# Peptides against a protein of PDB entry 6DSZ: the designs that were tried, part 30

Target 1, 361 residues: chain A of PDB entry 6DSZ
Amino acid sequence: NYVVTAQKPTAVNGCVTGHFTSAEDLNLLIAKNTRLEIYVVTAEGLRPVKEVGMYGKIAVMELFRPKGESKDLLFILTAKYNACILEYKQSGESIDIITRAHGNVQDRIGRPSETGIIGIIDPECRMIGLRLYDGLFKVIPLDRDNKELKAFNIRLEELHVIDVKFLYGCQAPTICFVYQDPQGRHVKTYEVSLREKEFNKGPWKQENVEAEASMVIAVPEPFGGAIIIGQESITYHNGDKYLAIAPPIIKQSTIVCHNRVDPNGSRYLLGDMEGRLFMLLLEKEEQMDGTVTLKDLRVELLGETSIAECLTYLDNGVVFVGSRLGDSQLVKLNVDSNEQGSYVVAMETFTNLGPIVDMCV

## One batch from the design tools (peptide; aimed at target 1 V261 D336)

Design b2_p15_5 (made by RFdiffusion4)
Pose (drawn by RFdiffusion4):
Structure b2_p15_5 (pose): chain A 361 residues (1-361), chain P 15 residues (1-15)
Amino acid sequence: as target 1 above (361 residues)
Amino acid sequence: SEEEEFWEELEEKLE
């Protein structure tokens, strides 16, 4: 027999922003399935540079540039457990994606978990963290000689884990995650020590959270902490400091995705399965000592995009809406809510044949 | 700077 592609996969599973082509090259990297798309934000709008194609299902896609690098290094993990670090190199008149490092990191003894694979990267590029199998948190230290991507497993007493994030602004690599056991689910803190290959007691107390907490947000350096998005209550956790708001405006649909807007983290974007687009706020309270603190949380609806699996703010009040169940599109957010109450205006839609359930000729 | 002013104006409008 023989199989050809009559149409490339159009559903968007992942999208990230960063400086990948050069420095201050606003790149939008869109992950479809086996395809990877790279764009440069120009005055025209989204203009592509190179659409590559891999022999795997892109499951983790994150950007970073470690200590003393020219441009961000891209990291990709295949669902069949192929890990690689890439680098856009336009040194010649052509374009080559050099593979700085690669290595298969499958464990012969783990069970894939509910909520699938998670790929997290250290705030200061100390390591790559993986959550492939239940009870096994895999660490991949980041240096130069680790070109044949080597790795080692730590053990995780917490068996059922929902979402994991690396915390900003800590003494060393620290992890914040939501896990489930009997008696509801909780949030616990750990420290990753890649010198002893163990877990150390985390920065702060283990808190009880909402029963349906589904997302953890890594809050940047000026504030520090973690934001946990459940079904009904949006909570902020940072050591002893704790804030939460529970608007009934949210329960109607589960919040699925989040995206950081400002570098400060004062503003975030949220998405419903009903197709909404929220703005999560961390309002500031600059005090007498020239320091900045955080006072409250406020969520107010912006309008509605399409159902988003990915979410990314690009530039000049524009957000790329990466839709898996429908057309992905481009959106302009305006201060003046011109028509009705929607601060959201569609600029461009991308044909997505969506989940093809049935068909005929 | 223009983007910061834009985001502050949007937040004030929402309020």

Design b2_p15_5_s1 (made by RFdiffusion4, then SolubleMPNN; from b2_p15_5, 6 letters changed)
Fold by OpenDDE base, seed 5:
Structure b2_p15_5_s1 (fold): chain B 361 residues (1-361), chain A 15 residues (1-15)
Amino acid sequence: as target 1 above (361 residues)
Amino acid sequence: EEEEKFLEELVEALK
């Protein structure tokens, strides 16, 4: 009896950084199919803390900090629509991952979206939003005392949503999304009313964006608004200001992932399908009244990595490159470029053994 | 402060 020890999944399908184990610890959380790996980021590298088995493929993994929590909580949604909110607890050497809340958010009626599951959390932790099915936006209100994740649907008139995020700095939870109709791709915003369980008109819209606009980045204050990434262009809109760039370098390969480098949203990492790593820069202009406005957008090539499924900036110029197609990497950004003009150096490589063939034994 | 300084230096090097 060859017990084929089923090799643990090595392909990364998600990663997030935050303060999950404590308020002080910086954590890297990695989703590998049904497995969640938790690390502490240290000066010496990644220290493994715990591995957690999930009852399904992780489709959404997001850290969030509700008001009055000292550390981040983890929202997970599986591909089978099992949702949970997890908390890390440590008592001496004993480590426990507690389920604060759980629920199944599957609908009996709905067409699963072809672009897959999207899960987002309001920056003020008022709700979780889920795009699971075409023409529906699912809302999970965040309540501290509720162990059961209850959800409701709001009908979306826009049937083909490409990407969606919650905006920052909004009095009410506000989504910004790219959608496609017969006329092309567009950006729209909606306010989400928890009370009325409906959409209200959002602060702005942008019709006829680039035909291949694929990603929305919500920008924190003071800038606010959103970045829209396409194949040929990167645009910014906040209701009052519009900026667009079309750097030739991004036309060579599709941008597929992004991560915010700093809390103020002035810098982002971008990864493309060729494994190129870019920095997107938001150049600020301080007005005479002390207001900060966006002056310009700039994209700079940092170097080359494995093809990123997900990126996360850790600290001190260290970036985790989560790869599904290749080896994941821990890379260092350097101020000085190498002889090839690269600012990226691989520190550690994590071998990807390929897809786990679920041998149903 | 050290991290922000690093990022500022990197951004300056990218100009």
Scores: peptide ipSAE 0.593, ipTM 0.950, DockQ to the pose 0.918
OpenDDE base, seeds 1, 2, 3, 4: peptide ipSAE 0.590, 0.587, 0.581, 0.578; ipTM 0.950, 0.949, 0.948, 0.948

Design b2_p15_5_s2 (made by RFdiffusion4, then SolubleMPNN; from b2_p15_5, 7 letters changed)
Fold by OpenDDE base, seed 2:
Structure b2_p15_5_s2 (fold): chain B 361 residues (1-361), chain A 15 residues (1-15)
Amino acid sequence: as target 1 above (361 residues)
Amino acid sequence: DEEEEFLKKLVEALK
């Protein structure tokens, strides 16, 4: 009996930052296939707290804080459509990860979407949205007393959703999504009625966006709206204002991930397929009435890293670069560029041993 | 906020 010590997975397929272990702790949570790693971010670096084996490959991992929770809860969806909401509890030295709610959200009917699973949480924690299958949007209402995650489907007329997010500052939960039809790619919004279990008309739409529009970023208040990232362009729309940029530097490689740097959504990190790290900047204009509007968008190259599958801004200019194809990194942003013009310095590198080939013997 | 000051300085350096 060769006990093949199964090497722990090293390829990162997701990461999130928030306050999971306590209200005060800043955490980095890393998904490595079926494994969740929980760290506390400290001045000395990442302190490991707990590792959790999940019941399947992690497909969605999102932190959220329902009203009246002291710390964030963790939503996980696996590639086998097992959903759970997890809570961290510590009593002295005893650390427990508690399942607050769970359920299987698989449908018997539906074509799994080619672009994979998308999971999103309403910023006001009213619902979770899931794009699992073409032509369906699954809704999980968030209820504190519900230990069983129950879902319902709303039919989407748009069969080929590329990306979807919940918008901020909406009276009703509102999704914004990029979809493809025979005429090209478009952006549309829908309000989600929990009561009627249907879509209502959203506040805005934008037909005929860039053909390679691939990502939606929901922008917090005061700006609101969304950023749409393509191969050649970055656009902003909030129903009242439209702005587009086409910086030549982004044409060199496809942007594949993003992360918000600050709560107001004025700055984002962007990563491309060459491992270039950018900052997207939203320049504000304050109107005479006190209204804040978007003045301009700007993209600046920070430097190079491993090819990011996911990015998380931590604190003090420290960024975690989660890589599936290469080594993950902790990097430091510096105010002053080095001799090569880079603002990025690698602090720590985490070796990726590649995919664990489960040789079924 | 030291972090916001850092980010402001970084953004200024990128101009």
Scores: peptide ipSAE 0.530, ipTM 0.947, DockQ to the pose 0.908
OpenDDE base, seeds 1, 3, 4, 5: peptide ipSAE 0.293, 0.083, 0.253, 0.263; ipTM 0.884, 0.788, 0.866, 0.874

Design b2_p15_5_s3 (made by RFdiffusion4, then SolubleMPNN; from b2_p15_5, 6 letters changed)
Fold by OpenDDE base, seed 3:
Structure b2_p15_5_s3 (fold): chain B 361 residues (1-361), chain A 15 residues (1-15)
Amino acid sequence: as target 1 above (361 residues)
Amino acid sequence: EEEEKFLEELEKALK
């Protein structure tokens, strides 16, 4: 009996940072197909804590902290629509990943969306939103006492949603999404009523955005609103203010991922299909009344990395570059550029062995 | 504080 030790997957398809193991620890969580890897970020690098096998390919992985929790919980959705909320518990040397809640959120009827599974969490932890099927928005109410993740669908008139996020600072849970219709791509907002299980009119919309608008970034307070990333432009809207930039440098390759650096949403990392790493900067303007508004947007090239599937800022200028197509990297951002004008230095490289061909023998 | 200082210095260098 040759126990073929199945090679562990090496291609990264998701990464998140937060405080999952404790309130104090900074963690990096990496999704590699069916495997979840948990690290503690230290001054010496990544310390492995636990690896967890999931019963399916991880499609969504998000950290969130409900009111009254001391540390983050992990929401996972698999490609087979198994949802769970996980908690890390340690007792001495014993480490357990506990399922606090689980459920299957598959619908019997629906067309799987072409842009794949999108999972989002309300910043106030009122609900999870899922775009799984065209013309449907699935809602999972977050209830502390519920071990079973129950979901309901709201009909979405916009059949071709490109990306969706929950906005910050909204009285009711509010989604912002890019969608396509015969007239082009547009941005719209909806409030989500848990009580009535319907959409209400959102605070704003922006019709006729860039034709290749592909990503929504929800911006925290004090700015609020959203950033819309396209092929040629980056736009901001919060209902009161609209700004757009069209930096020529982003036309060279499609931006495919982003990560927020600052809790206040003043800086973001952007990665493109050529492995270029950018910083998106939100310039603030303080008004006479003490309100903070967005003055301008700026994009700056940091350097080159592996082609990112996902990015996450850790600490002290260290960035994890999760790659599906190439090697994943830990990179350091430097204040001083090198001789080539790059602010990026590779610290560690994680070899990607390519797709695990499950040879079912 | 050290983190914010680093990011501020980086932002200045990118100007």
Scores: peptide ipSAE 0.650, ipTM 0.958, DockQ to the pose 0.916
OpenDDE base, seeds 1, 2, 4, 5: peptide ipSAE 0.070, 0.139, 0.020, 0.024; ipTM 0.763, 0.779, 0.581, 0.669

Design b2_p15_5_s4 (made by RFdiffusion4, then SolubleMPNN; from b2_p15_5, 8 letters changed)
Fold by OpenDDE base, seed 2:
Structure b2_p15_5_s4 (fold): chain B 361 residues (1-361), chain A 15 residues (1-15)
Amino acid sequence: as target 1 above (361 residues)
Amino acid sequence: SSEKEYLEKLEKALK
């Protein structure tokens, strides 16, 4: 009996930052297949706190803070449609990960979408949205007393959704999504009625966006709206203002991930398929009435890293680069470039041993 | 079409 010690998965398929262990601690959470790793971010680097085995491959991992919670809760959805909300509890040296709520959100009828599972949380924590199947949007209402995650479906007329996010600053939960039809790719918004379990008309739409538009970034207030990232262009829209840029530097490789740097949405990290790291900057204009509007968009090349599956800005210019194809990295962003024009310095590298091919012989 | 059949199945599942 060769006890092949199953090597722990090393490929990163998701990462998030927030205040999960306490209100004060900054955490990095890393998804590696069925494994969740929890770190505290310190001045000395990443301190491991806990590892958690999940009941399946992690497909969605999002931190959120419902009203009246002192720290963030963790939503996880597995590739087998097991959903849970997790809470970190520590009592002295005893560390427990508590399941606050759970449920299976699999439908018997539905074509799994080609772009995979998308899970999003309303910024006001009113609901979780799931795009699991073509032509359906699943809603999980967030209720404090509900230990069983109940979901309902809303019919989504747009069958081929590329990406979807909840918008900020909306009276009702509002989604913004990129979809494809025979005429091309488009952006649309819908308000989600929890009461009526239907979509209402959203505040805006943009038909005929770039053919390779692949990502939606919801921008917080004061800007609001969304950024749409394509192969050749980056666009901003909030219903009142539209702005587009086509920086030549992004044409060389497809942007595949993003992460917000500033809480106000003034800066975002972008990673491409070649491991280039960019900063997207939103330039503000303050009006005489005190309103803040978007003046311009800029993209700056920071340097090169491992090919990011996910990016997480931590603190003090430190970024975690979660890689599926290569080694994950902890990198420092510097204000000044090196002799090669790079602002990126590798601090730590985490070896990726590749996918554990479960050779069921 | 396979798409039409799929949509009909979805509409039935939402009722």
Scores: peptide ipSAE 0.523, ipTM 0.945, DockQ to the pose 0.009
OpenDDE base, seeds 1, 3, 4, 5: peptide ipSAE 0.509, 0.000, 0.504, 0.507; ipTM 0.944, 0.363, 0.943, 0.943

Design b2_p15_6 (made by RFdiffusion4)
Pose (drawn by RFdiffusion4):
Structure b2_p15_6 (pose): chain A 361 residues (1-361), chain P 15 residues (1-15)
Amino acid sequence: as target 1 above (361 residues)
Amino acid sequence: SEEVLQEELQEMQES
C-alpha cells in the first residue's frame, strides 16, 4: 500500500513567541502535528521564513536563550519521546535549522499520566523538566557538553499530578505543581537539586486549592509566585501572601489556556471552551519605599474569539488565537469597545478543517 | 471597572 498527505494538518496544538530568527525578531512558532511553522512579525502582518517538518508529533515546544546566547534556542519533544534543541541559522543566503542537541528520553518503566506530557524550562535556563510518567519527574541539565541529551529521573511521591511550573525568583530551581490524592487535590512546592539528584523541601507551605484546579501560571520576577486557575476560583499563591477571586462569570465554561501579556505579568489572557477571552489582572500598589507589590485580582471579559488551544499576544494590541477545534485567527484588542461589548475584532482567519468527524465524496 | 479595563488596554496598545 501507499499513503500520501492530501492536506497538511491544520489544527493548531501549540504556539510560542520569542526571538528565534535574530534578536528582536518577533517570531510566532505554530505547532500543528508533524509540522512546525516559523513567522516574523512584520508591518504586513504574519510573514513566514521557513516551514520545517519533523518525524514526530510535537508535544512540547518552548523557547529560551541560556546564559550568554545570541538568539533563543528552540526545544521540541516528540510524543514518542524524541527531544531536541534547535537553532535558526541564516548564516548563508539559505536557511538551516541546526540540531544543537538531541536524545530519546523514554523510560522503560513508567505509565503516561492523565493530562499528558508536560515540558517546563527553568526561569534562568538551568534545566529542562519533564512530566512524562506518573511519579517520575525527569530532569535534563542544561550545559554545553550535553549534546547527546542525557537525563536522569528523580522520584515523585506525588502520584497524580495535574500541571507543573517552574517558579520565578527563587534561591535555586523550585517547582510548583497541583497534584491529586484522596481528600481533594493540593499544591506542593519542591526544589530541584541537580547536584544531588533529589527533591528538597520547597519554599512555602502546601495549600489546599480548588477541586478542579487545572492550570498553574509562572508569575514573573517583579511579583513572583504562582497563579492557579480552577473552574470557579482564580487564586494567587506566593509564600504566605494569598489572594483569590471567584467570579460566577467563569464557571459556565472551564478555562483551558493562558498567555502572559506584559513582561511584568500585570495582565494575562484566558480562554474558555465556550470561546471566550478574559483578561486576568494583577493590579499594582507602589508603596512608599519605591517597591512594587500586588493588591488584588480582577477578571473582566473582553469578548469572544474562537475556541483556543493556544494563546499568544504578538504586538501592538494583537493576539494570535490558535484554535484546534476551529479556524485559527488573528485578533485586535481595542481600548474602545466599539460595537456591543466585544473589545475583540477579527483580522484574519486560517482555514482549519478541524476535527474531521465524517466525510463523503 | 470599565475605566480601569480601558486604561489597562491603553497601556497594552502603547507597549

Design b2_p15_6_s1 (made by RFdiffusion4, then SolubleMPNN; from b2_p15_6, 9 letters changed)
Fold by OpenDDE base, seed 3:
Structure b2_p15_6_s1 (fold): chain B 361 residues (1-361), chain A 15 residues (1-15)
Amino acid sequence: as target 1 above (361 residues)
Amino acid sequence: SKEELKEALLKIQKE
């Protein structure tokens, strides 16, 4: 019986950075179909720690740190709607990935959304939000003692949600989303009441955004609010401040992924469908009252990489470029451009052998 | 250092 060791998947469909193995370790977690790879980021590069098989294709992978946790927990949702919260435990040389909570969040009734599965976590770790089906927002309350992930649905009047995030700095969990109706695309906010299991009116809305607005970035304090990325424009709104830019360089290819570089949301990496890597910069203005407001937005071309499915900033200008269509890369951001005007240097390349059809034979 | 990268990206802002 030749156990043909099924070739491990190499196409990356998600990546996250955080402190999963310990409070001190910086980790890179990579989703490759049904496989989760866990690395420690070191000065020498990526050190592999553990590989975990999941009971399905990973559709959502997010790190979060509930109050009182010393390290991050991992939320995973599979394409078959199996949800789990994972914890890393090490006892000497023994490494275990512990399931703290699990559940199936599939609904019997609902149209799966055309934009796929969206999973988001409230920055204050009050809930997980899931957009799985059109016209429904699923909420998983985060409770420490609950081993079973219980979910409920709230009806969304907006049937065609494009992207959704939880906002920062909100008294109640507040979502911000781009949606499409017959009049175009719009941005709206809702407060989520766990008690009443309903939406309340959010702090702001923006009607008639760019027709191709596709991504929402929740901006941390002190700025707050959200960035909306389109094909032609990048806009910021926080209820009080609105700002839009339309840099010609972003019209050449669609931005498809983003990652926050700074904890305060002053810089973001953006990747497009041509493998261009950009820096989005939020310029600060300090007001006389000590409030920090957004002065301007700027986009800078850093260079070219593999086409990113996901981006994650590690440390010291090192970025992991997770690619589904090409080779994944570790790249270094340099201060000075090379002779070609690029600030990006490939440090390591991870060969993508293409979609391995997991023939579970 | 985080500072060198910050200066690096600040240089990107000046070009």
Scores: peptide ipSAE 0.201, ipTM 0.758, DockQ to the pose 0.109
OpenDDE base, seeds 1, 2, 4, 5: peptide ipSAE 0.266, 0.198, 0.256, 0.268; ipTM 0.854, 0.758, 0.852, 0.853; seeds 1, 4, 5 fail the geometry check

Design b2_p15_6_s2 (made by RFdiffusion4, then SolubleMPNN; from b2_p15_6, 8 letters changed)
Fold by OpenDDE base, seed 5:
Structure b2_p15_6_s2 (fold): chain B 361 residues (1-361), chain A 15 residues (1-15)
Amino acid sequence: as target 1 above (361 residues)
Amino acid sequence: SLEELKEALRELEEQ
């Protein structure tokens, strides 16, 4: 009897950073197919805390902190549309991952979107939004006392959504999304009415963005608005201000992932299909009235890493590079470049053994 | 400028 020890999945398909184990601990959470790995970030490196088996491939993994929670909760959606909200509890040496809420959010009717599952959380934790099917936006209201994740659908006129995020600083939950129609790609916003279960007109729109606009980044206050990443251009819009850059360096390879470095959204990491790591910088201008406006956008090449499926900034210039195609890495950003002009140094490499062929035994 | 990048990277080490 060869006990084929099923090799654990090593390909990373998601990563998030936050305070999941405690209010004080910085955590790295890594999704590897059906496995969730939880680490504490320490001065000595990544300390493993817990591994959790999920009943399905993790499709969405997001940390969020509802009002009056001392630490982050974890939202997970699987590829089979099983949703849960998880809480970490520790009592002495006993560690429990508690399901606070769960539900299946699958619809009987709908065309699954070709670009896959998108899950987003309102920054004020009013709702979760899901793009699962073309022409539908699913809303899960966040209620503390509800153990059952109930969802409803809002019809979306835009059938081909490329990416969607909730905006910051909105009185009502507001989505910003890139969509494609026969005329090209566009950006639109909608307010989400939880009461009426409908969309209201959002604060702004931008028609005819770059044809290959693929990502929306919601920018925190004080800037607000969104960054739209294309193949050739990066644009910012907040309803009042528009700014676009077309740095030649990004044309060489498609940007495929991003992560916010600063809480105020002044810096982002960008990863492309060649494993290049960039910093996107938002230069601020302080107005005489004390308002902060975006002055300029800048992209700087930091160096090369494994091809990132996901990026997450940890602390002290340390970045986790989650890779599906290659080895995941823990990298350090240095102030001074090396002899090759790179600001990136690999600290640790996590071997990717490739796809686990589910040998049906 | 290269200086702005270095400043941005320095700020990350000071946090």
Scores: peptide ipSAE 0.431, ipTM 0.909, DockQ to the pose 0.867
OpenDDE base, seeds 1, 2, 3, 4: peptide ipSAE 0.427, 0.341, 0.414, 0.423; ipTM 0.909, 0.831, 0.903, 0.907; seeds 3, 4 fail the geometry check

Design b2_p15_6_s3 (made by RFdiffusion4, then SolubleMPNN; from b2_p15_6, 8 letters changed)
Fold by OpenDDE base, seed 1:
Structure b2_p15_6_s3 (fold): chain B 361 residues (1-361), chain A 15 residues (1-15)
Amino acid sequence: as target 1 above (361 residues)
Amino acid sequence: SKEELERQLRELQEA
């Protein structure tokens, strides 16, 4: 009996940070194909807590905290459209990952989108949104008592959605998305009516954005609105204020991932296809009435890392760089630059042995 | 400015 020790996947395809194991613990969750790894972030580094095998390749992994929960829950969607909501429970030394809800959200009819699966959660935890197929937006209502994840589709007139997020601070769940039509790329918003199962007109739109606009970042309060990242420009819009920058440094390579550093959305990490790590800074202006508005956007080069598939800020200037193409890294952001002008120091490297060729045996 | 970036990075380590 050759126990073919199936080599564990090493390529990272997703990572998230939050409070999954407890309200107090800071966790790093890493998706490696069908494997979920759970760590506690400590002053000494990453402490492994649990590994979980999933029934398929993880396509979406998001933490969220419904009202009245003391810690985060985990939403997972697989590439085969199996959805689940997971909870961590610990009783002494006994650790259980509990499935609170599950369901299959596959449609019988629809063209799978070329840009892949997008999964998003409303900041107020009213619903999960899924872009799985062209011309459809799938909604999973979040109900605490429902063990079965039920979904419905809303028809989306915009057939080629590039990216989509839920906005913050909206009375109704509101999506913001970049889409492409024959006239170019545009940004639009829709309110999602759970009751009527339809879209209503959103608060704002921006036609004719940059041709290569590829990412939407929903910005928390007090700023609100969204950041749109392109090849040559970064823009902010919140319905009342528009601001655009075109820093030459971002033209050198395509930005492919982002992560919010601060709960208030003042800072973001950006990673590009060359493994460059940037800080996006939102400069605030305090108005006489005590309101905070965006004064300016700034991009600063921090240094170089492995090519990030995903980024997540931990704490104390520590960043996890999840890489699919190279070694994943735990890096520290230093206050002072080195001789090369880099603020980035690798603390730990996680060897990527390459894609596990799923030999369909 | 470099000084502003360094200030921002200091704040991350103190938090």
Scores: peptide ipSAE 0.613, ipTM 0.954, DockQ to the pose 0.858
OpenDDE base, seeds 2, 3, 4, 5: peptide ipSAE 0.601, 0.607, 0.603, 0.608; ipTM 0.952, 0.953, 0.951, 0.952

Design b2_p15_6_s4 (made by RFdiffusion4, then SolubleMPNN; from b2_p15_6, 9 letters changed)
Fold by OpenDDE base, seed 4:
Structure b2_p15_6_s4 (fold): chain B 361 residues (1-361), chain A 15 residues (1-15)
Amino acid sequence: as target 1 above (361 residues)
Amino acid sequence: SKEELEKALQKLLEE
């Protein structure tokens, strides 16, 4: 009797930071295949709180705080299209993860997208958006005032969406996405009408972006807009301001993940396929009227880490590097470089035992 | 099912 001790998955495929356990706690949530690990970030490091088994591989994991909630809720979508909204509830010593909502969002019609499942939440918590299939955008309304709100699909004319985000500071929920057509890659925006269940024209578009543009970062106010990351270039657009940089250093390896450092979107961590960690900086220009505009973009090489699948800035220059291919790490960002010019110091390493080949016998 | 999600979401909205 080989008790195959089902080794817990160690490869990280997602991470998110927020206030899930309480309004005051800073949490790190880590997705390891079907497992969700919940930590509290402390001055001493990561304190494990709970591990949750999910009914499938976690494909999307996002924290969001609806109006009137004291803490964040967790949206999870699995690779088998099982969606749930989870709440952390503690009653004395009893810790429960409550499923507030659950369901399967699979459609019978549609081609699964080659770029995989994308799940996004409107920054104002008006809706969840799902790109599951080519030519469809699923909307899950979150508006409490309308008891008739049901999940629905909107037809997306752009069949090959590479990445999509909700923008900040929009009167209506607005998506920004990179898509590919026979002419190349482009960026477009749509407003989402809950009432009409359709897309309206968004505030801006940018045709003919870099051919390898792969990621959209929604930038919060005061800048607003989006950052588009390619192989050779990083661009910013908000409808009024356009700026592009092509730092040679990013051409060496593809940027594969990002995470916002500052709540105001002034800095982002970028990770590439070689494990290089970068800081993307948005330089501000303050106008006499108090308006903040983007002056410039800058990329700085911080150092090297494990190849990041996901990055999460915690606090005080501490970053969690979630790795699928290597060991996950807690790293410290320093103000001063070491003798090798690195600003990164590994604090803790989490051994990755490799992919558990689920030999389904 | 889609209906289950919709029902669950509706319940969430009523809370």
Scores: peptide ipSAE 0.121, ipTM 0.725, DockQ to the pose 0.013
OpenDDE base, seeds 1, 2, 3, 5: peptide ipSAE 0.000, 0.016, 0.016, 0.019; ipTM 0.278, 0.442, 0.386, 0.388; seed 5 fails the geometry check

